# Peptides against a protein of PDB entry 7Q4I, part 177

Target 1, 281 residues: chain A of PDB entry 7Q4I
Amino acid sequence: HENSTIAERLYSEVRVLCWIMTNPSNHQKKARHVKRTWGKRCNKLIFMSSAKDDELDAVALPVGEGRNNLWGKTKEAYKYIYEHHINDADWFLKADDDTYTIVENMRYMLYPYSPETPVYFGCKFKPYVKQGYMSGGAGYVLSREAVRRFVVEALPNPKLCKSDNSGAEDVEIGKCLQNVNVLAGDSRDSNGRGRFFPFVPEHHLIPSHTDKKFWYWQYIFYKTDEGLDCCSDNAISFHYVSPNQMYVLDYLIYHLRPYGIINTPDALPNKLAVGELMPEI

## One batch from the design tools (peptide; made by RFdiffusion4, then SolubleMPNN)

Design b2_p24_7_s1 (from b2_p24_7, 17 letters changed)
Fold by OpenDDE base, seed 2:
Structure b2_p24_7_s1 (fold): chain B 281 residues (1-281), chain A 24 residues (1-24)
Amino acid sequence: as target 1 above (281 residues)
Amino acid sequence: ELEELEKKFKELEEKLLKAIKELL
């Protein structure tokens, strides 16, 4: 028998709305597999597309498809969330249809923070935005206050937020959020290990002779170790996860148990005041 | 050695996927 009491508590206290960036061609190929795996552990799951799909619970946003419309889709997605769902959750995760997320680990990270704190988390990159921005592929999570500021304060002001739908989606939202004083949080664990990963588990866990010239090492905001020490024991997300790998990960994380090993969860940290962040490591 | 490990990993993944699909 599995003891899920703490996870159940966090499910109630740290409510997460997950919105998935997808397109009509990926509804059946990718998005459906998110819904059947990790997406079922969100408090609310919405697929943001250009076409409605009632089986998937996909929303047709008033945007075109293609890489040049991803920023437009993100803006419309958060407008939709703010209008219809702002009170349905405390935290609002963006993920791609090939992102895998361990939602319980995200709730654990978010637990001390107030949803009224203007903060967002993800895999922080250093270029283009002074405080950094969160990698789009790894997924990023906004507090309720961050969503409010983004939609109400940033989006209506072309000086604060790009009105065009072109540009790198993750960079553009990062600029907008910075301009309304939403803080780019530190998602690392107490050991300084990352939780959000813009690549598959294999690329992070296996020490490759990673060319030190690989762009990732220039983009990462915090210095990270390679190999088995790369990743938090409470890792949250991986990107470029195939539909098949999602089922594998679901089995390995939630079903497979080594007999005789009992994992005792760490104690929950103290809750922070509104506007307070965890100390940087 | 790496190629053999990759092959074994793929075989394990396929077996696991088959088992998961049978459980779903």
Scores: peptide ipSAE 0.024, ipTM 0.535, DockQ to the pose 0.316
Fold by OpenDDE base, seed 5:
Structure b2_p24_7_s1 (fold): chain B 281 residues (1-281), chain A 24 residues (1-24)
Amino acid sequence: as target 1 above (281 residues)
Amino acid sequence: ELEELEKKFKELEEKLLKAIKELL
């Protein structure tokens, strides 16, 4: 018998709405596999698309399809969330239909923070935005206050937030959030290890002689080591996860157990005041 | 060594996928 008591407590105390970026061509190919795996562990799961799908629980946003409309989808998705679901959760995760997320690890990271703190978390990149921005592929999570500021304060103002639907989605939301004083949080664990990953586990865990010229090393906000020290034991997300790999990850994380090893959860940290962040490491 | 690990992982993945498909 697994003791899930702490996970159940965090499920109730750290409510997460997950919205999945998808399109009609991926409803069956990708999105349904999110719904069948890690998406079940969200308090609420919504698929944001250009077409309605009642089987998937997909919402038709008033946007076109294509990579050039991802920013448009993100804006409309958060508008939809704010209008219909802002009180259904405390935290609002954006993920792609090929992102895998360990929601319990995200709840653990978020536990000390107030949802009324204007903060968001993810894999922080340093270019284009002074405080950094969160990589779109790794997924990023906004506090309720961050969503409010984004939708109510940033989006209506073309000086604060790009009005057209073009541009890199993650960069554009990062600019908008900075402009309304939403803080780009540090998602690293107490050992300085990353939790949100813009690639598959293999790319992070295996010390590839990746050419130091690889763009990722220029983009990452925090210096990370390669190998086993790259990744937190409480990692939250991976990107470019195939539908099949989602089921593999679900098995490995939630079902596979080494006999005789009992992992006791660390004690929960103290809750922070509104507006307070964890000390930078 | 990396290629062997990748091969082993792929084989494990295939076995696991087969098992999961049989359970779903």
Scores: peptide ipSAE 0.024, ipTM 0.545, DockQ to the pose 0.308
Fold by OpenDDE base, seed 3:
Structure b2_p24_7_s1 (fold): chain B 281 residues (1-281), chain A 24 residues (1-24)
Amino acid sequence: as target 1 above (281 residues)
Amino acid sequence: ELEELEKKFKELEEKLLKAIKELL
């Protein structure tokens, strides 16, 4: 029997609203698979799109589609959340429709913090923003106070927050949040290992001999090790996760258990006699 | 060695995916 008592407590005490960045062409291809996997573990799950989808529970935001509209979609998403859902959660996660998130690990990281603290967490990058900003692909989580400051103080002021919908979404929200004194938190664990990852698990855990990620080492705010020591045992997110990989990760993390290590092991079966088979059930 | 590991990982992922699809 899984002892979920701590996870249940954290589910109640650290309420997370997850909003998923998607588009109408990805509702069935990607977003549906988020809803069927890790998205079920959010206290509230909303898909932010340009078209309504009642099966998905998608919201039609007043924005166009394409890379040039991602910042516009983020602004409208948080406006929508503030208007309709600001009291439904304590923390507000942005993720992409190809981001996988271990929500329990995020709750564990967030547990010490007050939602009234103006802070946000994610994979911190150093360029463009003095305090850093959180990588959009890895997902980032705002406190309730951070959402309030973003929507009420930053968005209405063109000097604090970009009014047009162009630009890199993650950089632009990072600038806005800095301008209203929302702190870019440190999401690393007690060993200094990262928790939010802008790539798939394979790309972080397996050292690539080819420095295909040279830019990443220039962008990361905190130095991290390569290989298995790169990543927290309580990792929170991975990006570029295919729909099929979401189901694999969901199985590996929540269903697959090594005998005798994590769970109270069931009693060992009796040894069979030579030539005896286990009874077919 | 890395290529072999990547291949083994991909094969395992495909097997797991097939098993999951059969259970769903």
Scores: peptide ipSAE 0.026, ipTM 0.563, DockQ to the pose 0.396
Fold by OpenDDE base, seed 1:
Structure b2_p24_7_s1 (fold): chain B 281 residues (1-281), chain A 24 residues (1-24)
Amino acid sequence: as target 1 above (281 residues)
Amino acid sequence: ELEELEKKFKELEEKLLKAIKELL
């Protein structure tokens, strides 16, 4: 029998709404598999699309499809969340329909933070935005206050937030959030290891003689190592995860156990005051 | 012999994936 008492407590105390970026062509191919795997561990799960799908629980946003409309879709998604769901959760995760997320590890990271703190977390990149921005593919999570500031303060002001739907979605939201003093948090664990990953586990865990010229090394905000030291034992997300790999990951993480090895969770940290961040590691 | 082993491995992987999908 698994002792889930702490996970159950965090499920209640750290409420997460997950919204999934998808499109009608991916409802059956990708999004359905998110719903059947890690998405079931969110407190609320919504698929943001251009077409309604009652089986998936997909919302039709008033946007076109294509990579050039991702920023438009993100703006409309958060407007929809603010209007209908702002009190349904404390934290609001954006993920792609090929992102896999260990929601319990995200709740653990978020536990000390107040949802009234204007902060967001993800895989932090350094270009284009002074404080950094969070990689779109790795997924990023906003506090309730961050969503409020984004929708109420940033979006209505063209000087603070890009009014057109063009541009890199993750960069544009990062600019908007910075302009309303939403802090780009540090998602690293106490050992300085990352939790949000813009690639599959294989690409992070296996030291490939990756060309040091690979864009990722120029984009990553914090210095990271390759190999097993790359990734927190409490990693939160991976990107480019195929539908089949989602089921494999679900099995490996939640079902497969080495007999006779019992993992004891670390004690929960102290809660922070509103506006307080964890010390940088 | 190697091709037969690869085929058996692939079949086993597919069976495992199917079983996992049924458990989830």
Scores: peptide ipSAE 0.019, ipTM 0.479, DockQ to the pose 0.112

Design b2_p24_7_s2 (from b2_p24_7, 16 letters changed)
Fold by OpenDDE base, seed 5:
Structure b2_p24_7_s2 (fold): chain B 281 residues (1-281), chain A 24 residues (1-24)
Amino acid sequence: as target 1 above (281 residues)
Amino acid sequence: SLEELEKEFEKLQKELLEAMKALE
């Protein structure tokens, strides 16, 4: 009943390695559900942990657990990827074990870009980093060149990248990437709607009359609205998604169809040259 | 059950759609 020809093409042309931030206590509780849902649509799926799990395909990184070690885990994860998997994909997604990702939509966004362009995408926040940084919870995706610059140029230099394992991992990687001229891309669609979201769909889609003092409004790099116009039809990620919600989302997105409505995909854009970005909206 | 999940999902989608329409 499905025509997935374009999706299959993009699967081959826009190869994505997904690494999932997890810990041993969440292997069964959360991570396995990523593997059983959206993670299966990655070209390569790796779980980055402090303990090995062959059933999950979890890697034991030489880091401790806890919030203060997330930055350390991110550094070690990308070092591991660079050493073992840098040629296995074109793009490298970081996600949490409670992040849900529509990988096809990410491939669509990434299609025009060269993986040799030093760029990364996600939900861009404006504080702390001049060009902005990508929210950790929403997930962020680095080009192959971005990974190379991060691991080879940034990490070995304490002046460019924090050597300590403490700090907010998304801010710290954002600083490091800026220091090696990796560009913080614009992930919004042609209508200016966001694709990466640091919260569940409900929080973004339903106007909550949220207090303007809510930190999110001060952190977002691009102006965004709540409600129907909050989110791209080609949204990529949501955060704080429970294991049960992952299966629900999988069903809704990939199985549930309104009878008689045919979705025709937009034409693919032209590919960009190395170093070229899409025009600002 | 999977069937129950499907039903709940359909319900949630309907509710979401209605909520979104109300915002237009």
Scores: peptide ipSAE 0.013, ipTM 0.423, DockQ to the pose 0.051; fails the geometry check
Fold by OpenDDE base, seed 4:
Structure b2_p24_7_s2 (fold): chain B 281 residues (1-281), chain A 24 residues (1-24)
Amino acid sequence: as target 1 above (281 residues)
Amino acid sequence: SLEELEKEFEKLQKELLEAMKALE
């Protein structure tokens, strides 16, 4: 009873490779649940780890484990993608093993853009990087050209990209991408609502008297009206999603339907030229 | 039961939709 014609079209026209940041201790605890839920909707799904796992499709990157090695793992992951998979997709998503992603909504956002445009999207933060950087936890997606520039132009040059594996992963890639003129895109919808979220839905949807001192309000690049207009109807990602919550979200979004409600998708926007971005809201 | 879970999920979905609309 479902009409998935548009979703199928976008699956073919907006190809997404998803790579998942994980470690050997989380292969069974977290990563496998990504594979069994939202990860199956990617055109290609790869788990980036320090150990190989054939059941999970995990790649052993030449990096150590721990928070201090996340930047090193990100660099090696994109090197691996560029070497083996750069033509397998148009867009390349990084997500954590506790990130949930609605891939169809991401394809909808990406549809007007050329993969040859040097751009990346996510939850944009304002500190440390002039144009902003994308929050690591919310996940971020690079165009094919952005991956090329990152791997070929930025990584080999210590002046453009940090050679050490230490540092905040999302900040460091943000610096590198800025240095090779990869643009930090605006992922907000036409109403100015965010699509990538660094927390669970409850934290974004409940107008809690969040202490104005909460770091998040100082980090967000785009001002949101006190959480009321926080969330797009076409939201893309949430972070800190437990394995059990992934199955709940998967059921609620893809299986549970209210009887008698027919959703008509909005018309697709016109495609942009290479190098062109959507107007800022 | 599966039926009980479905009812709980329906409730959660409705609450989520209402919450999102309230944010508009």
Scores: peptide ipSAE 0.007, ipTM 0.406, DockQ to the pose 0.048
Fold by OpenDDE base, seed 3:
Structure b2_p24_7_s2 (fold): chain B 281 residues (1-281), chain A 24 residues (1-24)
Amino acid sequence: as target 1 above (281 residues)
Amino acid sequence: SLEELEKEFEKLQKELLEAMKALE
């Protein structure tokens, strides 16, 4: 038996709306698996697409498909959220349809912050934006006030926010948010370990002889270690997670438990006699 | 061998995935 009292409290006090960046070709291939795994732990889950899908609960945004339209989709997604859902949550997470998120860990990080504080969190990168910006792939979460400032103050002003739909989505929103004094928060834990990751767990956890010239090391805002010290025990997100890997992660994080370490372990079975087998199930 | 272990792991993952889908 698990004690979920704290998690239930945080679910009610730190309300998170998750919107998933997807497209019609990925509704069944990817987005559905988000809905069946980590997405069910959001207070509200919306899939932002170019086509409506009632089974998935997907919204058809007035944008085209392709990488060159991701910024346009992000703008329309937050406009839609502000119009229809701004009071349905305290925090608003953007994730891709191949991002995996441990929502409870995100609530834990967000708990001390007011939703009225203009702040957003994610994997902070240092180029292009003075205060930094959050990596799009790792997912990023805006406070309610940050969403308000983005939609009401930044988007209507071409001097503050790019009006066309081209450009790197994560960089462009980062520029807009900086221009309306939304702070790029520090998502690291008390030990200085990261919580949002733009790659799969394997790439972060296993020390790869990655060339120091790898772009990631030039982009990260905060210094990070490799290997076991790379990641917080309360990590929040990983990117490039396949649909199959989402189910594996769900099992490993929420179902698989090492006996004797959990607070309420099951009783040990009786020892079998010599030659005795466990009954077949 | 490592290769044998990887094959067994992949098989187990596939079986687990199917079981999880059935519980949805």
Scores: peptide ipSAE 0.015, ipTM 0.412, DockQ to the pose 0.133
Fold by OpenDDE base, seed 2:
Structure b2_p24_7_s2 (fold): chain B 281 residues (1-281), chain A 24 residues (1-24)
Amino acid sequence: as target 1 above (281 residues)
Amino acid sequence: SLEELEKEFEKLQKELLEAMKALE
């Protein structure tokens, strides 16, 4: 027996639309496994592709395939969301078909924020964008207002948002969002630990795994320690998660329980006013 | 198989626990 009352409340109050970036070759290999694992915990789940797939609920966006078209796909995905789904959720998560997300932890992080606040969250990187940008692989989540500003204010203006489909999609959306005053939020927990991770758990949890010269340490916006202190107890996402690992993570997180250990959730924080952010740690 | 996943899980858990202990 498990008490999920708080999780159910947050499911209702913090509605999340998850869109998954995928391609036709990965519908069966990767995307299907997202749908069968963490994706089922989103309020709405949409797979953004270049081909329609009724079994997957994939949308065919008017874009080509390839790494050089990821920015184009992101733009079209959010245009599609704005046109068809802007009122279906409060928050809009982009993830890859090899990203694993603990949606309940994301709802917990988002709970105090108004969806009318122009803000987005993820693994913040410091290069290229003054306020930082969110790593594409770790997934990033936009408020409803952020989506509105991106689609209505940024995309139509070539001075604010790159019209070409080339470039790093996470950097480009970061530039566009900054130009329309969407704030790059701090996704760290109250202890200063990260919640969105651009690598598998193993790479973050094991200190010896990464060389100090690894680019990640130069890119990360907030200084983080290696090891167990690297990751929040309420971590939200990991990247480069294989289909098999998704099922393992699902089992570990949602099914496996150590007998006799009861976790009491922290009290929910107070809700913030529109435009207000949590204080930086 | 589910059994194989469970075995891999146990292995991963042990590795994680060992890693966690090493970090404490």
Scores: peptide ipSAE 0.012, ipTM 0.421, DockQ to the pose 0.054; fails the geometry check

Design b2_p24_7_s3 (from b2_p24_7, 17 letters changed)
Fold by OpenDDE base, seed 2:
Structure b2_p24_7_s3 (fold): chain B 281 residues (1-281), chain A 24 residues (1-24)
Amino acid sequence: as target 1 above (281 residues)
Amino acid sequence: SLEELLKKQKELEEELLKAVEELL
């Protein structure tokens, strides 16, 4: 028997709406596997598409498909969330249909923060945006106040937020959020280890003698080590996870147990005041 | 352009995936 009492408490106190970026060609190939694995652990799960799918619970946004429309889809997704779902959750996760997320670890990271704090979290990159921006592939999570500011204050103002649908969606939302004083949070654990990952676990865990010229090392906002110390024991997300790998990860994380090893969870931190962030590490 | 950056990012992500596959 597993004791899930703390996870159940966090499920109720740290409500997460997950929206999945997908398209009609991926509904059956990718998105349904998110729904059957990690997506079932969200308080609410919505698939954002260009076509409706009643089996998937996909929403048809008024956008075209293709890489050049991702920013348009992100804007319409958050408009839809604000209009229909802003009170259904405290935190609003964007993920791709090949992102895997350990939602319990995200709730643990978010627990001390007020949803009324204008903050968002993810894998922070340093280029293009002064405070940084969160990598689109690793997924990023906005507080309720961050969503409000994005939709109500940023989107209607072409000086604050790009009106056309072109550009890198993660960079463009990062610019918009900065312009309305939404803070780019630090998602690292108390040991300075990352929680949101733009690649599969194997890439982060295996020390590649990758040339220090590799773009990723120029893009990361915080220095990270390679190898076993790369990743928090409470890691939240990985990207480029195949449908088959999602089921493997679900088994490894939630079912496979080493006999005789009992993990004791750390104590929950104190809750922060509205506008307060965790101390920098 | 941001589009060029997105293309470069994806190309680099693909190169990274290939590098990982070669290590496995």
Scores: peptide ipSAE 0.025, ipTM 0.594, DockQ to the pose 0.042; fails the geometry check
Fold by OpenDDE base, seed 3:
Structure b2_p24_7_s3 (fold): chain B 281 residues (1-281), chain A 24 residues (1-24)
Amino acid sequence: as target 1 above (281 residues)
Amino acid sequence: SLEELLKKQKELEEELLKAVEELL
């Protein structure tokens, strides 16, 4: 029998609402497979679309479709969450319909933090925003206080937050959050390994002869290694995961076990006070 | 032919996906 006692404790103490960025053309092709795999491990799962779908639990946001409307959809998604769901969770994850997330590893990372701390986590990028911003594709998670500040303080003020729906979604939310003193957290583990990844596992785990000219190396806020040292043993997310790969990952992570190998989880860290962060590594 | 192999591969992938979806 599998012992899930610690995971069950974290499920109750670190409540996560996951919202999935999707569109009507992807409800059946992509979003349904999120719902059938990792999305079932969220405390609340909502699909943010331009059309309602009762089978998927999709919300029709008042925005158009297309890449130029992603920022508009993100603003309306967090407005909807704040109005209807701000007390249903402690943490609020944005993911794409091709992002795979290990929710238990995210709860472990978030456990020491207060939801009243204005902080957010993800794959931190360096350009455009002084404190950095979180990559949209890797997914990013806001505390309850970060959502409040974003919706109540940033969005109504065009000097703090872009009023139009154009621009890079992840950069624009990063600017807004910085302007209301929401901190861009460090999501790395105690060994300095990343947890949120903007590509598939293969692209991070296999040392590619990627030319040092690849944009990713200029964008990463923290230095990362290639190969098996690229990624935390408690990695949280991967991007560009196909529907078929979601089922493969679900099997490999939650069902496949090497016989005779027992993994003992690390002890939970001490909880931080409101406004405290883990020390930088 | 290469085309016949690609068709058989797609059919097998779809069948496998359905079987996995029923088990999850």
Scores: peptide ipSAE 0.007, ipTM 0.420, DockQ to the pose 0.092
Fold by OpenDDE base, seed 4:
Structure b2_p24_7_s3 (fold): chain B 281 residues (1-281), chain A 24 residues (1-24)
Amino acid sequence: as target 1 above (281 residues)
Amino acid sequence: SLEELLKKQKELEEELLKAVEELL
């Protein structure tokens, strides 16, 4: 028998709206598998597309398709959220249609923070943005105040936020958020292990003689290890997860149990004041 | 780059295969 009492408490106290970046060609191929797996654990789930799909709950944003329009789609997605859903959640997750997310672990990380704190979390990268920015593929989560500042303060000002729809989506939102004093949080656990991952688990868990020239090692903001110490026991996300792998991960995480091993959750931390962050590790 | 990612993927697949073989 499972005891979900703490998870149920966090579901009510740490409300998460998940929006999924997708396109019409991926509604059936990818996005529906998010809806059938980890997306069910969000308080609200919305698919952001260029075409409406009532079966998927997809919204048609006024943007074109293709990689060159991802920044445009992100701007319109957050405008839509602010207009229609800003009070439906406390935190607002962006994920791709091939990102897998353990929403309970995200709620645990977010629990101490006020949604009125201007902060966002994800896999932090160091280039282009002084405070860093969050990797688009790993997914990133904004507080309600961060969404407000992005939409109301940053987007209307071309000096603060890029008006064109071109550019790297994750870099451009990172610049905009920095310009309105939204803080790039530290998503690592108390052991300094990462929680948001821009690749599949295999790419992080397996020690490889990785070429030190691999771009990831130049981009990662915090020191990361390979192997079993790569990843938090409370990891939140992985990217490049195939539709079939989403069902495998759902089974492994939520159904498969080693007989006789009982996990006791750690105590919840104290809540922080508005504007307060956890100490850096 | 995509090429660097694909190279790393191949290396990881090879390491995974070796690890499985060591468990057998």
Scores: peptide ipSAE 0.018, ipTM 0.507, DockQ to the pose 0.078
Fold by OpenDDE base, seed 1:
Structure b2_p24_7_s3 (fold): chain B 281 residues (1-281), chain A 24 residues (1-24)
Amino acid sequence: as target 1 above (281 residues)
Amino acid sequence: SLEELLKKQKELEEELLKAVEELL
């Protein structure tokens, strides 16, 4: 019998709303597979689109489609969340319709933090934003206070947040959040291993798959290694996960067990006060 | 420019994705 007692506790204490960036052409192809796999482990799951879909529970945002509108869609998504759902969760995850997320590992990372702390987490990149910004593909999670500051303080002010819909979604939200003193947190584990990944597991786990000149190594905020030491045992997300691979990952992570190996979870850390962060490693 | 870097990033991500899909 599986003992889920700690996971159930964290499900109640660390409430996560997941919003999925999608479009009408991907509702059936990608988004429905998120809903059928890892998305069911969110406390609330919302699909953000340009068209309503009652089967998917997709919201039609007042935005056009295309890569140039991703920043516009992100702004409207967080406005919608703030207006309708700000009290439904403590933490607000953005993911793509090809991101896979281990929500329990995210709850474990978030457990010590107050949702009233202005902080967000993800795969931190160093360019363009002084404190760094979180990669859009890996997904990123905002505290309730971070969402409030983004929507109420940043978005209405063109000096703090870009008013047009152009630019990189992840860079632009990163600039806006920095301008309202939302902290770019460290998502690494106690061993300094990453938890949010902008690629599939294979690209991170297999050494020498990328040239040292690959942009990723210049963009990563924290120095990381290739191979098994790349990734936390409590990794949270991977990007470019196909619909079929979502079901494979669901099976491997939640169902497949090596007989006779029992994993005892680490003790939960102490809760931090409002505004406190875990020490940097 | 940031846009050029983003375009290069996306192109490299897509190439990497294709390479992985070919290995799977």
Scores: peptide ipSAE 0.023, ipTM 0.588, DockQ to the pose 0.047; fails the geometry check

